# Peptides against a protein of PDB entry 8OXM: the designs that were tried, part 28

Target 1, 371 residues: chain A of PDB entry 8OXM
Amino acid sequence: FKAEFRLAGGVNLPKIIDCVGSDGKERRQLVKGRDDLRQDAVMQQVFQMCNTLLQRNTETRKRKLTICTYKVVPLSQRSGVLEWCTGTVPIGEFLVNNEDGAHKRYRPNDFSAFQCQKKMMEVQKKSFEEKYEVFMDVCQNFQPVFRYFCMEKFLDPAIWFEKRLAYTRSVATSSIVGYILGLGDRHVQNILINEQSAELVHIDLGVAFEQGKILPTPETVPFRLTRDIVDGMGITGVEGVFRRCCEKTMEVMRNSQETLLTIVEVLLYDPLFDWTMNPLKALYLQQRPEDETELHPTLNADDQECKRNLSDIDQSFNKVAERVLMRLQEKLKGVEEGTVLSVGGQVNLLIQQAIDPKNLSRLFPGWKAWV

## One batch from the design tools (peptide; made by RFdiffusion4, then SolubleMPNN)

Design b1_p9_8_s3 (from b1_p9_8, 4 letters changed)
Fold by OpenDDE base, seed 5:
Structure b1_p9_8_s3 (fold): chain B 371 residues (1-371), chain A 9 residues (1-9)
Amino acid sequence: as target 1 above (371 residues)
Amino acid sequence: LPEWSASVF
């Protein structure tokens, strides 16, 4: 280990440490000290299984459909070591960095990222109609720029085309697998892009099994398919390569139903794996930047022993686990809103839900649905 | 190039 560490940004101030392996190679690691990494570790194992299924199928293997994974070593309920994704950047850092974000560079006359966030925060407590109108105004004055990522990084036209294709495939694979697993909290800092491969790395997997729907502001999209995400695919957008890669991924997931259900069942009933959304976690994930200052935990837990009998907690947990398994089974059968859909019909519905400005306008402002 | 890449052109 080197004696020096760097701080990564964010509320928990994770430490970046450099380690020299027995092979003489330097490896960066991220040390988190306030996060439960067990959920990340479990979800990475599920992603590795999904990758194994995708590699077994000839059509998904030919397309190189994979979810990028990283190593997680949980050390305690609140600490662990992550593999630092070397050569990755948060999409939010590239797009909406305060100093030199791509929106500022390519669209200097558009609204700033701060102005967009402020406008959406002002309507946060308003009607869905008012949220939609302000979201459309924000979107009109904040035009997509993520096409420039591949253009900046890959100057050779043949390489540029290959990398744009790798990006589109990565978005498709992660979107469908993320939907099947009910992955939430897909804000712009929880998605990294690899500067060499153009593939996405999904981090902070602490919202899974549709637990994003029980947040104070519920999640209304199946995955992140915002305007910048689409712009990175180039002129074809969600059509052609993206749609076909979603369909082929969904086909493999649906054909692997028994394997996926068995694995998720084992995880849901693992007494060491707390995947349920707790109220404190829900408040933390949707905390306002303004509220950071005064919540000293002078929660005097007045000992109102709500002795919820241990039996009532266990029965409530089992009913949630059963509902998650039932919903997973429905997704894998193509059951959406009580209707059985084909793979193409299901993928089309998910794409339409993910790009719908009405759904996007209802998200928590911290999710940055206009990006 | 895989055959599906020819459908992009």
Scores: peptide ipSAE 0.000, ipTM 0.353, DockQ to the pose 0.016
Fold by OpenDDE base, seed 4:
Structure b1_p9_8_s3 (fold): chain B 371 residues (1-371), chain A 9 residues (1-9)
Amino acid sequence: as target 1 above (371 residues)
Amino acid sequence: LPEWSASVF
């Protein structure tokens, strides 16, 4: 290890360290403290299994459909080492950085990212109709710019075209795999884009198995397919390459039902893997800036010997696990809203749900559904 | 530095 470290920003102050391997190669690593990396590690293993299924199928292999993975080494319940995603940037950083974000650079007369957030926060407690109207006003005055990512990074037209296809395939694969695993919507900082491959890396996998639906502001989309995500695909949008890659990914997932159910069943009943949403995690994921004032976590939560009968907790957990497995089985059968859909019908429904401005307007404003 | 995780805030 080098003697110097860098801080990554944020409250948990993750440390970026450079390590020289036995091969003499420098490898950057991220050391997180106060964070449970077990869920990330488990989800990376599930992604590797999905990638194995996608590589076995000729149609998905030819399209190079993969979900990007990173190495996670949990060291404790609150610490671990991650592979640093070198040459990646959060899509949120590229799009809505305060000083040099693509929205400010390409659309200087649009609303600022702060103005958009403020407008959507003001209506957060309002009706769905009022949220929708304000979301449409925000969207009208905050036009997508993510097409410029590939244009800035890939000046050669042939390279640019191939990288835009790689991006579109990455979004399709991660969207369908993410839907099957119930990852839901993804905060713009939790989606990295590789500056060399144009592929997405999904990080911080703390919401899985549709646990986003039980948040104080429930998720209303199957995956993130916001206007900037679509704009990065170029003029075709969700049509053509994206749709076909979603359909081919869904076909592989549905044809792998028994394997996926078995894997998820083992994970849901693993006593070392807590995937359930707890109230503190829910508050943290949807914390309001106004609520910062009084929640000093009095760390005195250790002394509530609530002898809740171990039996009642176990029976409640088992019912949640069974419900997750039943919903996963439905997804893998193409059962949506009690109807069996074809692969094309199911993918179409999911795309329509993900791009619906009524669904997007209902999302937690902190996740920036207008980006 | 990029806010690499929503769980960092």
Scores: peptide ipSAE 0.006, ipTM 0.515, DockQ to the pose 0.110
Fold by OpenDDE base, seed 3:
Structure b1_p9_8_s3 (fold): chain B 371 residues (1-371), chain A 9 residues (1-9)
Amino acid sequence: as target 1 above (371 residues)
Amino acid sequence: LPEWSASVF
């Protein structure tokens, strides 16, 4: 290891360390403290399996449909080592950085990211109708710019076109697999983009199996398909390449039902894998920036073992696990709202749900659904 | 480095 470390940005101040391997290659690692990386490690294994299924199918292999994975080594319940995704940036950093963000550079007369967030926070406790009206006003005055990512990074037109296709395929693959696994908390800081490949890397996999639906502000979209995510696909938007890649990914997932169910069943009943949403995690994910000032760290997590009878906890857990497995089986059969859909019908429903401004307007303001 | 560190890379 090198004697020096760097800080990565963010609340938990993860340490970037450089190491030299026995092969003489420098490799960067992220040491994360005060975070449970076990769920990330498990979800990366599930993504690797999904990638194996996608590589076995000729149509998905020809399209190079993969989810970008990173190595995770959990060291404790509060620490681990991540492979540092060198040459990645959070999509939020590129789009909505206060000084040099793409929205400020390309749309200087639009609302600032701060103005958009403030407007949506003001209506957070209001009706769905009031949220929708303010969301539409925000969207009108905050126009997409993510097309400029590939244009800035890839000056050669042929390379630019290939990278835009790589991006669109990455969004499609991660969206469908993320939907099948019920992956939530897809805010703009939890999605990285690779500056060389234009592929997405999904990080912080702590909201899975639709546990985002039981947050104080429930998640209302199957995946992130916001206006900037769509703008990065170019003029075709969600049509053509994106739709076809979603359909081919969904075909492979549905045809792999038994394998996916067996693996998720083993994971759901693993006593070392806590995937359930707890109230403290829910508070952390949906805390207001204004509430950070009053939380003195003097919550000693005294293990108030809520001695809920171990029997009542276990019965409640088993019922939640069974519901997750039933819903996963429904998704893999194409059962949506009690109706069996074709792959094309199911993918169409998911796209419509993800782009619906009524669903987007209901999300927690910290998710930044206008980006 | 422990052998497990080779599984990280």
Scores: peptide ipSAE 0.000, ipTM 0.407, DockQ to the pose 0.023
Fold by OpenDDE base, seed 2:
Structure b1_p9_8_s3 (fold): chain B 371 residues (1-371), chain A 9 residues (1-9)
Amino acid sequence: as target 1 above (371 residues)
Amino acid sequence: LPEWSASVF
């Protein structure tokens, strides 16, 4: 290890360390403290399995459909080492950075990111109707700009076109895989974009198996398909390449039902894998200060060994695990809202749910559904 | 442990 470290931004101030391997190569690593990386490590293994399934299928292999993965080594229940995703930027940093974000650069007369956040916070405890009206006003005055990411990074028109297709495929693959696994907390800081490949890297995988639906403000979308995410696809939006890549990914997932169920079953019953939402985690996720700059003192969750009354908690846990497995089986059969759908019908429903401004307006303001 | 973990210890 080098004697010096850098701080990465964010509340937990993760340390960027440079390591020299036994091969003499320098490798950047992100050391997170006060964070349980076991869930990230497990989800990365599931993503690697999904990638193996996608690579075995000729149609998904030809389309280069993959979910980007990174290396995770959990060191303790509250610490671990992540592979530093070199050459990635959070989509939130590119879009809504306070100083030089793409919205401010390309749309200087629109609402600021802060004005949008404030307007949505003011209605957070209001009716769904009031949330919808304010969300529509915010959306009218905060127009998408994510098309400019590929235009800024890729000046050659042929490269630009290829990278826009790589982005669209990455969004499609991660959206469908993320939906199958019930991945939540897909705010703009938990999604990185690779500045060379235009592929997405999903980080902070601490909300899985639809546990986002049991948050104090439940998640109402299957994945992030907000206006900027769509704008990055270019003029075709969700049609054509995105839809076809979603359908081909969903087809592989549905055809791999037995494998996916078996893997998820093993993970759900692993006593070392805490995937369940707890009240403190829920509080932390939805009481995050809006300003990335405020060092909130991490509540020392005193290790109150809540002596889980073994019998009632095991029965409650087993019922939750069974419900997760049943819902996963439904998704893999194409059962949505009690109806069996074709792959195209299921993908269409998920796209409509993800872009519905009524669903988007109901999300926690920290999710930034207008971005 | 993956080969890169030998660079962490």
Scores: peptide ipSAE 0.000, ipTM 0.405, DockQ to the pose 0.024

Design b1_p9_8_s4 (from b1_p9_8, 4 letters changed)
Fold by OpenDDE base, seed 2:
Structure b1_p9_8_s4 (fold): chain B 371 residues (1-371), chain A 9 residues (1-9)
Amino acid sequence: as target 1 above (371 residues)
Amino acid sequence: PPKWSASLF
């Protein structure tokens, strides 16, 4: 390891370290402290399995449908090493950076990212109707700009077109795989974009198996398909390539039901894998300061071993695990809201749910549903 | 019990 480290941004100030391998190659790594990377490591293994399933199918292989993965090495319950996703940027940094964000550059007369955030925070405790009205006002005065990512990075028209297709395929694959696994907390800092491939890298996988629905402000969308995410697809939006890639991904997932259920069952009953939402984690996720700059003192969660009766914990855990498996089986059968849907019908419902401004307006303001 | 430190795959 080099003697020097850099700080990455964000509340937990992860350390960027450079390691020289036995092969003489430098490898950048991210060391997270006070974070449990076991869930990230487990979700990365599930994503690798999904990629194996997608690569076995001729139609998904021809479309190069993959979810981007990275190396995770958990070192303890509160520390680990991640592969540095070299040549990636958070979509939030590109879109809504205070100095040079694409919204400020391309739409200087729109509301600032801060004004949008403030307006949505002011209505956070209000009715769904008031949230919807303010969300629509924010959306009217904050127009999407993510089309400019591919235009800035890829000057050649043929390359630009190829990369826009790679982006659209990556959004489709990660959206459907993420939905099947119940991946939550898909805010704009938890989604990276590769500046060379235009593919998405999903990070911070600490909300899975629909545990986002039990947050103090429940998640109301199956995946992130906000206006900027759609704008990056170009003029066709969610139609054509995106929809077809979602359908082909969903088809492979549904046809792999037994494999996916078996894997997830083994994960849910692993005593070393805490996937359940706890009150402190829920509080931390939805009380995060909106400004990346505020060093909040990490509450030392004193391990108050709440000696809940071991029997009541185990019975509660098993009931939650069974419910997660049942819901996963429903998704893989195409059961939505008690109705059995075709792949096309299921994908259509999920797209409609994800783009519905009523669902988007109900999200936690820190999710930035207007971006 | 095998530590989940090994890849499932």
Scores: peptide ipSAE 0.000, ipTM 0.443, DockQ to the pose 0.027
Fold by OpenDDE base, seed 5:
Structure b1_p9_8_s4 (fold): chain B 371 residues (1-371), chain A 9 residues (1-9)
Amino acid sequence: as target 1 above (371 residues)
Amino acid sequence: PPKWSASLF
């Protein structure tokens, strides 16, 4: 280990450390404190299993459909080590960095990322109609620019085309697998892009099994398919390659139902794996940046022992686990809103739900649905 | 019972 560390940004101030392996190679690692990495580790294993299923199928293998994974080593309930995703950048950093973000560079006359966020925060407590109107105004004055990622990084036209295709396939694979697993909290800092492969790396997997729906502001989209995400696919948008890769991924997931259910069942009933949304975690995930200053937790937890009988906690947990398994089984059967859909019908519904401005306008402003 | 989480690593 090197004697020096760097701080990564964010509330928990994770430490970036550099290690020299026995092979003489330097490897960067992220040390998180005050964070439970067990969920990240578990979700990475589920992604590795999904990748194994995708590699067994000839059609998904030919398309190189995979979810990018990273190594997670939980050390305690509040600490662990992450593999540093070398050569990746958060999509939010590329798009909406205050200094040199792509929106500022390519659309200098559009609203700033700050103006967009402010407008959406002002309507956060308003009606869905008012949220939709302001979201449409924001979208009109904040045009997508993510096409420029591949154009900046890949100057050769043949390489550019290949990398745009790799990006589109990565979005499709991660979107469908993320939907099946009920992955939430897909804000622009929780999605990295690899600057060499154009593939996405999903990080911070602490919202899974549709627990994003029980946040104070519930999640209303199955995955992130915002205007910039679509713009990165180029002229075809959600049509052609993206749709076909979603359908082929969904086909493999549906055909692997027994394997997926068995693995998720083992995880949901693992007494070491708390995947349920804690109310404090829910508040933290949707905390306002302005509220960071004064909440010293002088929660004197006055020991009102709400002795919720251990039996009532266990019964409540089991009922949540059963509902998650039932919903997973429905997704894998193509049951949406009580109707059995074909793979193409299910994928179409999910795409429509993910791009619907009415759904996007209802998201927490910190999710940045206009990006 | 041995916790199954250890066998997937």
Scores: peptide ipSAE 0.000, ipTM 0.442, DockQ to the pose 0.025
Fold by OpenDDE base, seed 3:
Structure b1_p9_8_s4 (fold): chain B 371 residues (1-371), chain A 9 residues (1-9)
Amino acid sequence: as target 1 above (371 residues)
Amino acid sequence: PPKWSASLF
């Protein structure tokens, strides 16, 4: 390891370390503290398995359908080492950075990212109708710009076209696999884009198995397919390449039902893997930036062992695990709202749910559904 | 540091 470290930004101030391998190559690593990387490590293993299934199928292999993975080494319940995703940027940093964000550069007369967030926060406690009206006003005055990512990074037209296809395939693969696994908290900072490949890297995998639906503001979309995500696909939007890649990914997942169920069953019953949403995690994920100033971390988590009888906790956990497995089996059979759908019908329903402005308007304002 | 380092953290 090099003797020097850099601080990464953010609340937990993780350490960036550079190491030289036995091969003489420099590799950057991230040391994260005060965070549980076990769920990220487990979800990366599930993504690697999904990639193995996608590489075995001729149609998904020809399309190069993969989820980008990174190495995670958990060291404790509150620390670990992450592989540094060199040459990635959060989609939120590219789109809505206050100084140099693409919305400010390409749409200087639109609402600012701050104005959009403020308008949606003002209606957060209002009716679904009032949320929808304000969301539509925000969307009208905040037009998509993510098409410019590939245009800025890839000046050659042939390279630009290939990278836009790589992006569209990455969105499709991660959306369908993320839906099957019930991956939540897909805000604009939890999705990185690779500046060389145009592929997405999903990070912070701490909301899985539809646990986003039990947040104080429940998640109402199966995956992130917001207007900027669609704009990055170019003129065809969700049609053509994206839809076909979703269908081929879903076909492989459905045909691999037994393998997926067996692995998720082992993970759900692993006593070392806490995937359940707890109230403290739910509060942390949906805290307001304004509330950060008064919460002195003098919550000594005194282990108030809520001595819920160990038997009642275990029975409650087992019932939640069984419900997750049943819902996973339904998804892999194409059962949606009690109806069996074809692969094309199921993918169509998921696309419609993900782009529906009524579903998007109900999301937590921190998710930035207008981006 | 790369800007993405601020958002993983």
Scores: peptide ipSAE 0.000, ipTM 0.424, DockQ to the pose 0.062; fails the geometry check
Fold by OpenDDE base, seed 1:
Structure b1_p9_8_s4 (fold): chain B 371 residues (1-371), chain A 9 residues (1-9)
Amino acid sequence: as target 1 above (371 residues)
Amino acid sequence: PPKWSASLF
């Protein structure tokens, strides 16, 4: 390892380190402390399995449907090493950077990202009707710009068109697999885009198996399909390539039901893998600026677990695991709201749910559903 | 605003 490190920033201050391998090649790594990387590692393994299924199917292989993965090495319950995603940028950094974000550059007369966030935070405790009205005002005065990502990076028209297709396929594959695994909506800083391939990399996979629905502000979308995510697809939006790639991904997932259930069952009953949402993690994931005064950093998560009878913990865990497996089986059968849907019907319902401004307006304002 | 854990990759 080199003696120098860089700080990535954020609350946990992850360290970027450069190492020289035994092959003489320099490799960049991210060292996280005070963070459990076991869930990220598990989800990367599940993504690799999904990629294997997608490569076996002729229709998904022809479409080059894949989820981008990275290497995760957990070192303890609170530390690990991640592969650095070289040549990626967070979509939130490209879109809403305070200095030179694409919204500021292309739409200088629109609301700032800060004004949008402030307006949505002011209505956070208000009715769904008031949230919807303010969300629509924000959306009217904050127009999507993510089309400009491919236009800036790919000046040749043929390359530009190919990269927009790669982006659209990546969004479709990650959306459907993310729905099956219950990843839900993804914060704009937890979606990276590769500046060379236009493919997405999903990072920080600490919310899975629909645990986003039990947050203090419940999740209301099956995956992130916000206006900027759609704008990056170009003039066809969700129609054509995106929809067809979602359908072909869903066909492979549904036809692989037994394999997916078996893998997820093994993971859900692994005593070393805690995927459940605890109250401290839920508070951290929806922390308000006002709540910074009450979170003394001394709440060791370890001290509250010790007092529940092992039998009551195990029975409660098993019931949650059974419910997750049952819901996964329903998704893989096309059961939505008690009705069995075709692949096209299920994909259509999920797209409509994900783009519905009523669902988007109900999300936690920290997740920036207007971006 | 709390910078969410931007896992800066």
Scores: peptide ipSAE 0.013, ipTM 0.531, DockQ to the pose 0.114

